# Designs tried in a protein design run: peptides against a protein of PDB entry 3NZW. Part 35

Target 1, 212 residues: chain A of PDB entry 3NZW
Amino acid sequence: TTTLAFRFQGGIIVAVDSRATAGNWVASQTVKKVIEINPFLLGTMAGGAADCQFWETWLGSQCRLHELREKERISVAAASKILSNLVYQYKGAGLSMGTMICGYTRKEGPTIYYVDSDGTRLKGDIFCVGSGQTFAYGVLDSNYKWDLSVEDALYLGKRSILAAAHRDAYSGGSVNLYHVTEDGWIYHGNHDVGELFWKVKEEEGSFNNVIG
Target 2, 222 residues: chain B of PDB entry 3NZW
Amino acid sequence: QFNPYGDNGGTILGIAGEDFAVLAGDTRNITDYSINSRYEPKVFDCGDNIVMSANGFAADGDALVKRFKNSVKWYHFDHNDKKLSINSAARNIQHLLYGKRFFPYYVHTIIAGLDEDGKGAVYSFDPVGSYEREQCRAGGAAASLIMPFLDNQVNFKNQYEPGTNGKVKKPLKYLSVEEVIKLVRDSFTSATERHIQVGDGLEILIVTKDGVRKEFYELKRD

## One batch from the design tools (peptide; made by RFdiffusion4, then SolubleMPNN)

Design b1_p12_4_s1 (from b1_p12_4, 7 letters changed)
Fold by OpenDDE base, seed 1:
Structure b1_p12_4_s1 (fold): chain B 212 residues (1-212), chain C 222 residues (1-222), chain A 12 residues (1-12)
Amino acid sequence: as target 1 above (212 residues)
Amino acid sequence: as target 2 above (222 residues)
Amino acid sequence: VPSPETPNLYAA
């Protein structure tokens, strides 16, 4: 898995691959690793597919309950804290989760929290999570600027996941891309790695380690 | 050391068509190298036009299917005989599986039916309830033999339009029920040749708007 | 290597 999220002047970019594995077996190439909690909140999944899918769906229910009770959307801080508190209660039980909770509220602005099954909860501007995270960081860190245009930011997110999909055997399938703004998240499509790779290689003159 | 899990072998396969879905399974049940039964059905009609199989350790599979059938019954009691949709069934099964997250059912679960738009639907589950809707899925002993074949023949992976130098993919299209049945039969006959835990018989459940139909075919009995 | 004692879980 490779997931990433970063803040920039235009909000948040979230990009993820879609491969699931069971050891050396490719279990799926089409897994949705972004869970749409509500129109303003996204969760990403890395680690145990069921752990992430189950508990982030549960988180969505908790966020909805908050909205119903408080007549206001939950903050990203509170949403991420709910998840963090939950996984901490299961500490030692063997949950495997590396998640990012990404959202936009008027109070907080664009916000990203990293939450994992070890009980770590971090607020930050840039996170890459998964077995391919180091590959994604290599591209992302080299090109990241706060002042990126929305177009450039979207491309950078997509391009970083592509790099990870290329180098990490446990990442691949497609890139799912999101842009989060004050008006909510916008889905920017599913980009098959098989097609995207050749397109990017041709347009950039990159990936010269592969002969066409 | 006590191993709580057995492996009863077998293989299951789901394929969704445009207005139908199929879930197929062989009827061989084994333990180690011994055939326990040449006809032990493992694909079940659960009502509400939902078919289900949980392949792997048969004791766990049977338990899971029974629990789901009971869940369907209670759903009717609690919701004025409302039909359980396939997507709701999938969510329910996730909870059944994840409820045993720390002592999982040793099974690969597949369900098939029609979605609320009447389109064929196949959902597959890992042992602890991660699930996805797919056009096709193989599970069980010979899944590794069949799934690549389905990738090629259902989803047309690695197929390109002739004369395009591999630049234009073969377009996706739905398969007819006849085409799907052929693929299922070819999958299981091929798997039977290469896997000792697959054989004896093939039972195919076909779900349409008119209900569930069953077909049976003999497989190699060696 | 998958053990019969531990089912293979999907990893994302």
Scores: peptide ipSAE 0.326, ipTM 0.812, DockQ to the pose 0.065; fails the geometry check
Fold by OpenDDE base, seed 3:
Structure b1_p12_4_s1 (fold): chain B 212 residues (1-212), chain C 222 residues (1-222), chain A 12 residues (1-12)
Amino acid sequence: as target 1 above (212 residues)
Amino acid sequence: as target 2 above (222 residues)
Amino acid sequence: VPSPETPNLYAA
């Protein structure tokens, strides 16, 4: 898995691959590793597919309950804390989760929290999470700047996941791309790695380790 | 050391069509190298036009299916006989599976039916309840033999339009029920030839708007 | 590592 999220002047970019594995077996190439918690809040999945899918869906329910009770959308901080508290209760039980909770509230603005099953909860501007995270960071860190245009930011997110999909055997399938703004998240499509790779290679003159 | 899990072999396969879905399974039940039964159905009509199979350790599979059937019954009691949608069924099954996250059901679960738009739907689960809607899925002993075939023949993976130099993918299209049945039969006959845990019989449940139909075909009994 | 005593879980 490779997931990433970063803040920039235009909000948040979230990009993820779609491969699931069971050992050496490619279980799926089409997994949705972004959980759409609400129109303003996303969760990402890395680690155990079921752990992430189950608990982030559960988180969605908790977030909805918050809205009903408090008559206000839950903050990204609070949402991430709920998840963090939950996984902390299961600490040592064997949950495997590396998640990012990404969202926008008026109070917080665009916000990203990293939450993992070790109990770590971090607020930050840039995270790559999963077995391919280092590959994604290599591209992302090299090209990131706060002042990216939305177009460039979207491309950078997509391109970073593509790099990870190329190098990480456990990442691949497609890139799912999101842009989060004050108006909520916008889905920017599913980009098959098989097609995207060749397109990017041709347009950039990159991936010269592969002979086309 | 006590091993709580057995492996009863077998293979299951789901394929979604445009207005139908198919869930098929062989009827062989084994333990190690011994055939326990040549006809032990593992694909079940669970009501509400939902068919289900949980393949792997049969005791766990049976338990899971029974629990789901019971869930369907209670859903009707609690919601004025409302039909359980396939997506809601999938969510329910996730909870059943994940409820045993730390002592999982040793099964690969597939359900098939129609979505709320009348389109064929197949949902597959890992042992602890991660799930995805797919056009096709193989599970069980010969899944590794069948799944790549389904990728190629259902989703037309690695197929391109002739004369395009690999630039144009073969377009996706729904398969007819007849085409799907052919693929299922070819899948299982082929798997039977190469996997000792697959054989004896093939039971296919076909879900349409008109209900669930069953078909049975003999497989090799060697 | 997958073992006969442990189901192979999907990893994202």
Scores: peptide ipSAE 0.326, ipTM 0.827, DockQ to the pose 0.067; fails the geometry check
Fold by OpenDDE base, seed 4:
Structure b1_p12_4_s1 (fold): chain B 212 residues (1-212), chain C 222 residues (1-222), chain A 12 residues (1-12)
Amino acid sequence: as target 1 above (212 residues)
Amino acid sequence: as target 2 above (222 residues)
Amino acid sequence: VPSPETPNLYAA
């Protein structure tokens, strides 16, 4: 798995691959590693697919209950804290989760929290999470600027996942891309790695380790 | 050391069409190298036009299917005989599986039916309840033999339009029920040749708007 | 006590 999220002047970019594995077996190439918690809040999945899918869906229910009770959307801080508190209760039980909770509230602005099954909860501007995270960071850190245009930011997210898909055997399939703004998240499509790789190689003159 | 899990072998396969879905399974039940039964059905009509199979350890599979059937019954009691949709069934099965997260059902689960728009739907599950909707899925002993074939023949992976130098993929299209049945039969006959845990018989459940139809074919009885 | 072999789970 490779997931990433970063803040920039235009909000948040979230990009993820779509491969699931069971050992050396490619279980799926089409896994949705972004869980749409609500129109303003996203969760990402790395680690155990069921653990992430189950508990982030549960988180969605808790977020909805908050809205019903408080007559206000839940903050990203509170949503991530709910998840963090939950996984901390299971510490030592063997949950495997590396998640990012990404969203926008008027109070917080664009916000990213990293939450994992060890009980770590971190607020930050840039996170890459998964077996391919270091490959994604290599591209992302080299090109990241706060002042990126939305177009350039989207491309950078997509391109970073592509790099990870290329080098990490446990990442691949497609890139799912999101842009989060004050108006909510916008889905920017599913990009098959098989097609995207050749397109990017041709346009950039990159990936010269592969002969066309 | 005591192993709480058994392995009863077998293979299952789901394929979704435009207005139908198919869930197929062989009828061989084994333990180690012994054939327990040459005809033990493992694909079930669960009501509400939902078919289900949980392949692997048969005791766990049967338990899971029974629990799901009971869930359907209670859903009707609690919701004025409302039909359980395939997506809701998938969510329910996730909870059944994840409820045993720390002592999982040793099964690969596939359900098939029609979505609320009347389109064919196949959902597949890992042992602890991660799930997705797919056009096709193989599960069980010969899944590794069949799934790549389905990638090629259902999803047209690695197929390109001639003369495009690999730049244009073969377009995706729905397969007819006849085409799907052919693929299912070819999959199981091929798997039977290469896997000792697959054989004897093939039972295919076809879900349409008119209900569930069953077909049976003989497989090699080696 | 060694844990029994568990099913292969999907990893994301």
Scores: peptide ipSAE 0.338, ipTM 0.824, DockQ to the pose 0.064; fails the geometry check
Fold by OpenDDE base, seed 5:
Structure b1_p12_4_s1 (fold): chain B 212 residues (1-212), chain C 222 residues (1-222), chain A 12 residues (1-12)
Amino acid sequence: as target 1 above (212 residues)
Amino acid sequence: as target 2 above (222 residues)
Amino acid sequence: VPSPETPNLYAA
């Protein structure tokens, strides 16, 4: 798995691969590793598929309950804290989760929290999470600027996941791309790695380790 | 050391069509190298036009299916005989599976039916309840033999339009019921040849707007 | 308690 999220002047970019594995077996190439909690809030999944899918869906329910009770959308801080508190209660039980909670509220603006099954909760501007995270960071960190255009930021997110998909055997399938703004998240498509790789190679003159 | 799990073998396969879905399973039940039964159905009509199979350890599979059937019954009691949608069924099954997260059901679960738009739907589950809607899925002993075949023949993976230098993929299209049945039969006959835990009989449940139809085919009985 | 193999999104 490779997931990433970063803040920039235009909001948040979220990009993820779609491969699931069981050992050497490719279980799926079409996993949705972004969970759309509400129109303004996204969760990403890395680690145990069921752990992430179950608890982030549960988180969605808790967020909805918050809205009903408080008559206001839940903050990203509060949403991530609910998840963090939950997984911390299961500490030592064997949950495997590496998640990012990304969203926008008027109070916070665009916000990203990293939450994992060890109980770590971190607010930050840039996170890559998963077995391919270091490959993604290599591209992302080299090209990241706060002042990226939306177009450039979207491309950078997509390109970083592509790099990880290329080098990490446990990442691949496709890139799912999101842009989060004050108006909510916008889905920017599913990009098959098989097609995207060759396109990017041709356009950039990159990936010269591969002949073709 | 005590092992709470058995393995009863077998294989299951789901394929969604445009206005139908198919869930198929062999009828062989084994323990180690012994055939317990040559006809033990493992694909079930659960009501509300939902078919289900949980393949692996049969005791766990039967327990899970029974729990789900009971859940359907209670859903009707609680919601004035409302039909349980396939997506809601999938969510319910997730909770059944994840409820045993720390002592899982040792099964691969597949359900099939029609979505609320009347389109064929197949959902697959891991042992602890992660699930995904897919056009096709193989589960069980011979899943590794069948799934690549389905990738190629249902999802047309690695197929391109001739003369396009691999630039134009074969377009995705729904398969007819007849085409799906052919693929299912070919999958199981092939799997039976190469896997000792698959064989004896093939039971196919076809879900349409008119209900569930069953078909049975003999497999090799070696 | 033994657990069956499940899909894993984490790779080392």
Scores: peptide ipSAE 0.181, ipTM 0.816, DockQ to the pose 0.060

Design b1_p12_4_s2 (from b1_p12_4, 7 letters changed)
Fold by OpenDDE base, seed 4:
Structure b1_p12_4_s2 (fold): chain B 212 residues (1-212), chain C 222 residues (1-222), chain A 12 residues (1-12)
Amino acid sequence: as target 1 above (212 residues)
Amino acid sequence: as target 2 above (222 residues)
Amino acid sequence: VESPETPNLFAA
């Protein structure tokens, strides 16, 4: 898996691959590693597919209950804290989760929290999470600027996942791309890695380790 | 050391069409190198036009299917005989599986039916309840032999339009029920030749708007 | 290394 999220002047970019594995077996190439918690809040999945899918869906229910009780959307801080508190209760039980809770509230602005099954909860501007995270960071850190245009930021997210898909055997399939703004998240499509690789190679003159 | 799990072998396969879905399974049940039964059905009509199979350890599979059937019954009691949708069934099965997260059912689960728009639907599950809607899925002993074939023949993976130098993929299209049945039969006959845990018989459940139809075919009895 | 006695789980 490779997931990433970063803040920039235009909000948040979230980009993820879609491969699931069971050892050396490619279990799926089409996994949805972004959970749409609500129109303003996203969760990302890395680690155990069931652990992430189950608990992030549960988180969605808790977020909805908050809205019903408080008549206000839950903050990204509160949503991430609910998840963090939950996984901490399971500490040592063998949950495997590396998640980013990404959202935009009027009170917080664009916000990203990293939450993992060890009970770590971090607020930050840039996270890459999964087996391919180091490959994604290599591209992302080299090109990241706060002042990126939305177009350039979307491309950078997509391009960073592509780099990870190329080098990490456990990442691949497609890139799912999101842009989060004050008005909510916008889905920016599913990009097959096979097609995307050749397109990017041709347009950039990159990936010269592969002969066409 | 005591192993709480058995392996009863077998293979299952789901394929979704435009207005139908198919869930197929062989009828061989084994333990180690011994055939326990040449005809032990493992694909079930669960009501509400939902078919289900949980392949791997048969005791766990049967338990899971029974729990799901009971869940359907209670859903009717609690919701004025409302039909359980395939997506709601998938969510329910996730909870059944994940409820045993720390002592999982040793099964690969597939369900098939029609979605609320009348389109074919196949959902697949890992042992602890991660699930995905897919056009096709193989599960069980010969899944590694069949799934790549389905990628090629259902999802047209690695197929390109002639003369495009690999730049244009073969377009996706729905398969007819007859085409799907052919693929299922070819999958299981091929798997039977290469895997000792697959054989004897093939039972296919076809879900349409008119209900569930069953077809049976003989497989190699080696 | 997960015990061969446990189901293989999907990893994302």
Scores: peptide ipSAE 0.279, ipTM 0.813, DockQ to the pose 0.067; fails the geometry check
Fold by OpenDDE base, seed 2:
Structure b1_p12_4_s2 (fold): chain B 212 residues (1-212), chain C 222 residues (1-222), chain A 12 residues (1-12)
Amino acid sequence: as target 1 above (212 residues)
Amino acid sequence: as target 2 above (222 residues)
Amino acid sequence: VESPETPNLFAA
């Protein structure tokens, strides 16, 4: 798995691959590793597919309950804290989760929290999470600027996941791309890695380790 | 050392069509190298046009199916005989599986039916309840033999339009029920030839708007 | 690699 999220002047970019594995077996190439909690809040999945899917779906329910009780959307800080508190209760039980809670509230602005099954909760501007995270960071860190245009930021997110999909055997399938703004998240499509690779190689003159 | 799990072998697969879905399984039940039964059905009609199979350790599979059937019954009691949708069934099964997260059901679960728009739907589950809606899925002993075949023949993976120099993929299209049944039969006959835990019989459940139809075919018995 | 005592779980 490779997931990433970063803040920039235009909001948040979230990009993820779609491969699931069971050992050496490719279980799926089409997994949705972004959970759309509400129109303004996303969760990402890395680690145990069931652990992430189950608890982030549960988180969605808790976020909805908050909205009903408090008559306002939950903050990204509070949503991530709920998840962090939950996984901490299961500490030592063997949950495997590496998640990002990404969203926008008027109070917080665009916000990213990293939450993992060890109970770590971190606020930050840039995170890559999963087995391919180091490959994604290699591209992302080399090209990241706060002042990126929305177009360039979207491309950078997509391109970073592509790099990870190319090098990490556990990442691949497609890139799912999101842009989170003040008005909520916008889905920017599913990009098949096979097609995307050749397109990017041709346009950039990159990936010269592969002969066309 | 004591192992609480058995392995009863077998294989299952689901394929979603445009307005139908198919869930098929062989009828062989084994333990180690011994055939326990040549006809032990493992694909079940659960009501509400939902068919289900949980393949792997048969005791766990049967327990899970029984729990789901009971859940359907209680859903009707609690919600004035409302039909359980396939997506709601999938969520329910996730909770059944994940409820045993720390002592899992040793099964690969597949359900098939129609979504609320009348489109064919197949959902597959890992042993602890991660799930995905897919056009096709193989599970069980010969899943590794069948799934690549389904990728090629249902999802047209690695197929390109002739004369395009590999630049234009073969377009996705729904298969007819007859085409799907052919693929199912070819999958199981091929799997039976290469896997000792697959054989004896093939039971196919076809879900349409008109209900569940069952077909049976003999497989190799060696 | 999961032990043969545990089911193969999907990793995302």
Scores: peptide ipSAE 0.260, ipTM 0.817, DockQ to the pose 0.067; fails the geometry check
Fold by OpenDDE base, seed 1:
Formats: structure tokens, C-alpha cells, sequence
Structure b1_p12_4_s2 (fold): chain B 212 residues (1-212), chain C 222 residues (1-222), chain A 12 residues (1-12)
């Protein structure tokens, strides 16, 4: 798995691959590693597919209950804290989760929290999470600027996941791309890695380790 | 050391068509190298036009299917005989599986039916309840033999339009029920040739708007 | 590798 999220002047970019594995077996190439919690809040999945899918769906229910009770959308800080508190209760039980909670509230602005099954909860501007994270960071860190255009930021997110999909055997399938703004998240499509790779290689003159 | 899990072998396969879905399974039940039964059905009509199989350890599979059938019954009681949708069934099964997260059902679960738009639907589950809607899925002993074949023949993976030098993929299209049945039969006959835990018989449940139809085919009994 | 004591879980 490779997931990433970063803040920039235009909000948040979230990009993820879609491969699931069971050891050496490719279980799926089409997994949705972004959970749409609400129109303003996203969760990402890395680690145990069921752990992430189950608990982030549960988180969505908790976020909805908050809205109903408080008549206000939950903050990204509070949503991430709910998840963090839950996984911490299961500490030592063998949950495997590496998640990012990404959202936009008027109070917080664009916000990203990293939450994992060890109980770590971090607020930050840039995170890559999964077995391919180091490959994604290599591209992302080299090209990241706060002042990126939305177009350039979307491309950078997509391109970073592509790099990870190329180098990490446990990442691949497609890139799912999101842009989060004050008006909510926008889905920017599913990009098959096989097609995307050749397109990017041609347009950039990159991936010269592959002849053709 | 006590191993709580057995492996009863077998293989299951789901394929979604445009207005139908199929869920197929062989009828062989084994333990190690011994055939326990040549006809032990593992694909079940659960009502509400939902078919289900949980393949792997048969005791766990049977328990899971029984729990789901009971869940369907209670759903009707609680919701004035409302039909359980396939997506709601999938969510329910996730909870059944994840409820045993720390002592999982040793099964690969597949359900098939029609979605609310009348389109064929196949959902697959890992042992602890991660699930995905797919056009096709193989599970069980010969899944590794069949799934690549389904990738090629259902999802047209690695197929390109002639004369395009590999630049234009073969377009996705739905398969007819007849085409799907052929693929299922070819999958299981091929798997039977190469896997000792697959054989004896093939039972195919076909879900349409008119209900569930069953077909049976003999497989090699060697 | 499939462990008889531990189901092979999907990783994302």
C-alpha cells in the first residue's frame, strides 16, 4: 500500500493506490483505500484491510452521531481522536492500521492527522503511509511547495503514488485522487497504473529505467 | 499443538453479469488427502435473491452461512418483511466476520445477487470482513489457478485491440449467462485437472430477477 | 505463506 496526503495553498491532496495483498498473492487491484466519511472528511487505509475498513466505517457513524447531537460537523481533530482512542483500547490485540484523517472545517482549516494502531496521532502537513511510503516521499518531498497550483498538486500526488506503485511490489493497481477544499472533497478519478505509467514516462521523459 | 482450523478444500467462483449473477462451487469436501464427500453443497440460497458461499474450513463456513440466514430472518421480522439488499447483506456479513476478528472464520466468503438497480453483483470477503464489490472472484483451494483466468476472460486483462500495438485495451463488456456458464465450467474443469482438492461435481447458482436457478455438472472424480 | 493457525488476511 501507498497512501499520501499533503496540505498546500489550495487545500489538501489525498492520493492512494488500490492494491491489496495476502502475502505474495495480489488479492485485489481495485480496493478503495479512501473512505468517504462525510463530504468534508476522508479516511485513508493502510495495513489490515478489514481493520481499516471496519473501524473507519465505524468512525463515520460516530461522526454522523456528532453532527446529529451537536448540529455541527465534527472537527478533524475530534474525528481523529475518536479513532485514536478506539485503536488505543485495542493496543496489543493485533490491529494493523495506518490511517490519515483528512478534512476541512472553518475552525481548523485544511487538516491532516496521522493515526496508527500503535496509538500514534500526529497532526502534520505531509504524510505518506504504507509499504511504499518511502518511494512516495522521494517524489513528494522533491517537488512539494506550499504554493503549488491545484493542478500541480493533483499531479504531484498522482505522480508520487505512481512512483511507489512502480517500486513497491505491494502497491499498484490504480491511483485514486482527491482534492479537499472548504467546500468538501472532490474525487479526481481512478488512474490505472499501467496506462498512467506510460503516459507519465512519455510526457516527462521519466522512468528511464524502463526501456519500453 | 491443537489447531482449531481444518481445511476442507474446494473452490468457489462468482461472476456478475448485467442483469444476473452466478456463484459456483465444487461439491468435493476433503480432509488432507481423503475425500469426505463427493457431493457436499457449499453454495446456498439465503433468501431475498442472495446466494452465499464461505469456502475453507467447512465448520466455519456452515456456521457463518447459518448466522447470515438467521440475520435475514430477523431482518424481515424487524423491518416488516423488507427485502435485504445485496449491499446491506454485504455490510451485515462484514459484521459477522469482524465480530470474530480475534478468532476468525477460516473462510473466503463470496455472495452474489442483484443490486437495487437490478444489476448483477458479487461481493467478496476476507476472513475478517474486508469486502469489495467485483465483477468476478475466485476463492478457495484453486483460487490462484482460476482468478488469473477470470482476470483475462471476464475483465479482459492483458487483451488489446488487434493492430493497435498494445495501445488500445479490449473494451469491457458484460458477458451473457451462457458465456459466464462456459467460463465457470472451463474454470472448474481446468482447476480439477491441477488441484486434488477440486472435483466431483460443480453446482452453479444463477441469480436473476426471477429468482435463483441451480445447475449441476459432473467433474472428474479422480 | 498460509498458516493453518492464522487465516491469510488481506493487507491494504
Amino acid sequence: as target 1 above (212 residues)
Amino acid sequence: as target 2 above (222 residues)
Amino acid sequence: VESPETPNLFAA
Scores: peptide ipSAE 0.281, ipTM 0.805, DockQ to the pose 0.066; fails the geometry check
Fold by OpenDDE base, seed 5:
Parts: structure tokens; sequence; C-alpha cells
Structure b1_p12_4_s2 (fold): chain B 212 residues (1-212), chain C 222 residues (1-222), chain A 12 residues (1-12)
């Protein structure tokens, strides 16, 4: 798995691969590693597929209950804290989760929290999470600027996941790409790695370790 | 060391069509190298036009299917005989599976039916309840033999339009029920040849708007 | 007892 999220002047970019593995077996190439919690809030999945899918769906229910009770959308801070508190209660039980909670509220603006099954909760501007995270960071950190255009930011997110998909055997399938703004998240498509790789190689003159 | 799990072998697969879905399974039940039964159905009509199979440890599979059937019954009691949708069934099964997260049902679960738009639907589950809607899925002993075949023949993986220099993929299209049945039969026939835990009989449940139809085919009995 | 067949989405 490779997931990433970063803040920039235009909001948040979220990009993820779609491969699931069980040892050497590719279980799926089409996993949805972004959970759309609500129109303004996203969760990402890394670790145990069921742990992430179950608890982030549960988180969505808690966020909806908050909205019904408080007549206001939950903050990203509060949503991430609910998840963090939950996984911390299961500490030592064997949950495997590396998640990012990404969203926008008027109070917070664009916000990203990292939450893992160890109970770590971190607010930050840039996170890559998964077995391919170091490959993604190599591209992302080298090209990241706060002042990126939306177009450049979307490309950078997509390109960073592509780099990880190329080098990490546990990452691949496709890139799912999201842009989060004050108006909510926008899905920017599913990009098959097989097609995307050759396109990017041709356009950039990159990936010269592969002949084609 | 005590092992709470058995393995009863077998294989299942689901394929969604445009206005139908199929869920198929062999009828062999084994323990180690011994055939317990040559006809033990493992694909079930659960009502509400939902078919289900939980393949692996048969005791766990039967328990899970029984719990789901009971869940359907209670859903009708609680919601004035409302039909359980396939997506709601999938969510319910996730909770059944994840409720045993720390002592899982040792099964690969697949359900098939029609979505609310009347389109064929297949959902697959891991042992602890992660699930996805897919066009096709193989589960069980010979899943590793069948799934690559389904990738090629259902999802047209690695197929390109002739003369396009590999730049134009073969377009995705729904398969007819006849085409799907052919693929299912070929899958199980091939799996039976290469896997000792697969054989004896093939039962196919076909879900349409008109209900569930069953077809049976003989497999090798060696 | 966890099932060894559960898909792993995290770091190897």
Amino acid sequence: as target 1 above (212 residues)
Amino acid sequence: as target 2 above (222 residues)
Amino acid sequence: VESPETPNLFAA
C-alpha cells in the first residue's frame, strides 16, 4: 500500500494505490483505499483491510451522529480523535491500521491527521503511509511547495503514488486521486498504473530504468 | 498444539452479469486426503434473491450462513417484510464476520444477487469482513488457479484490440448468462484437473429478477 | 487466532 495526503494553498490532495496483497498473492487490484466519510471528510486505508474498512465506516457513523446531535459537521480534529481513542482502547489486541483523516471545516480549514493502531495521532501538512511510503516521499518531498497550483498538486500526488507503485511490490493497480476544498472533496478519477506509467515516462522522459 | 480450524476444501466463484449474477461451488467436501462427501452443497439461497457461500472450514461456513439467514428473517420482522438489498446484506455480513475479529470464521465468503438498479452484483469478503463489490471473484482451494483466468475472460485483462499496438484495451462488456455458465464450467473443470480438493459436482445458482435458478453438472470423481 | 489469509495493505 501507498497512501499520501498533503496540504497546499489550494486545499488537500489525497492519492492512494489500489492493490491488496496476502503475502505474495495479489488479492485485488481495485481496492478503494479512500473511504468517503462525508462530503467534506476522507479516510485512507493502510494495514488490515477489514480493520480499516470496519472502523472508518464506524467513524462515519459517529460523524453522522455528531452532525445530528450538534447540528454542525464534526471537526477533523474531533473525527480523528474519535478514531484514535477507539484504536487506543484496542492497543495490544492486534489491530493493524495506518490511516489519514483528511477534511475541511470552516473552523480548521484544510486539515490532515495521521492515526495508527499504536495510538499515534499527528497533525501535519504532508504524510505518506504504507509499504511504499518512502518511495512516495522521495518524489513528493522533492517537488512539494505550498504554492503549487491545483493542477500541479494533483499531478504531484498522482506521480508520487506512481513512483511507489513502480518500486513497491505491494503497491499498484491504479491511483485514486482526490482534491479536498472548502466545498468538499472532488474525485479526480482512477488512473490505471499500467497506462499511467507509460504516459508519464513519455511525457517526462522519466523511468529510464525501464526500456520501452 | 490445538488447532480450532479444519479445512474442508472446495472452491467457489461468483460472476456478475448485466441483469443477473451467478454463484457457483463444487460439491466436494474433504478432510486432508479423504473425501467426506461427493455432494455437500455449499452455495445457498438465503432469500430476498441473495445467494451466499462461505468456503473453507465447513463448520464455520455453515454457522455464518445460518446466522445470515436468521438475520434476513429478523430484518423482515423488524422492517415490515422489506426486501434486504444486496448492499445491505454485504454490510450485515461484514458485521457478522468482524464480530469474530479475534477468532475469525475461517472462510472466504461470496454473495451474489441484483443491486437496487437490477444489475448483477457480487460481493466478496475476507475472513474478518473486509468486502468489495466486484465483477468476479474466486474463493477457496483453487482460487489461485481460477482467479487469473477470470481476470482474463471476465475483465479482459491483457487483451487489446488488434492493430492498435497494445494501446487500445479490449472494451469491457457484460457477458451473457450462457457465456458466464461456459466460463464457470471451464473454470471448475480445469480446477478439478489440478486440485485434489475440487471435484465431484458443480452447483451453479443463477440470480435473475425472476428468482434463483439452480444448475448441476458432474465433475471428475477421482 | 487471526486468519493468515487476511489481505495486508500495510508495510511489509
Scores: peptide ipSAE 0.145, ipTM 0.807, DockQ to the pose 0.059

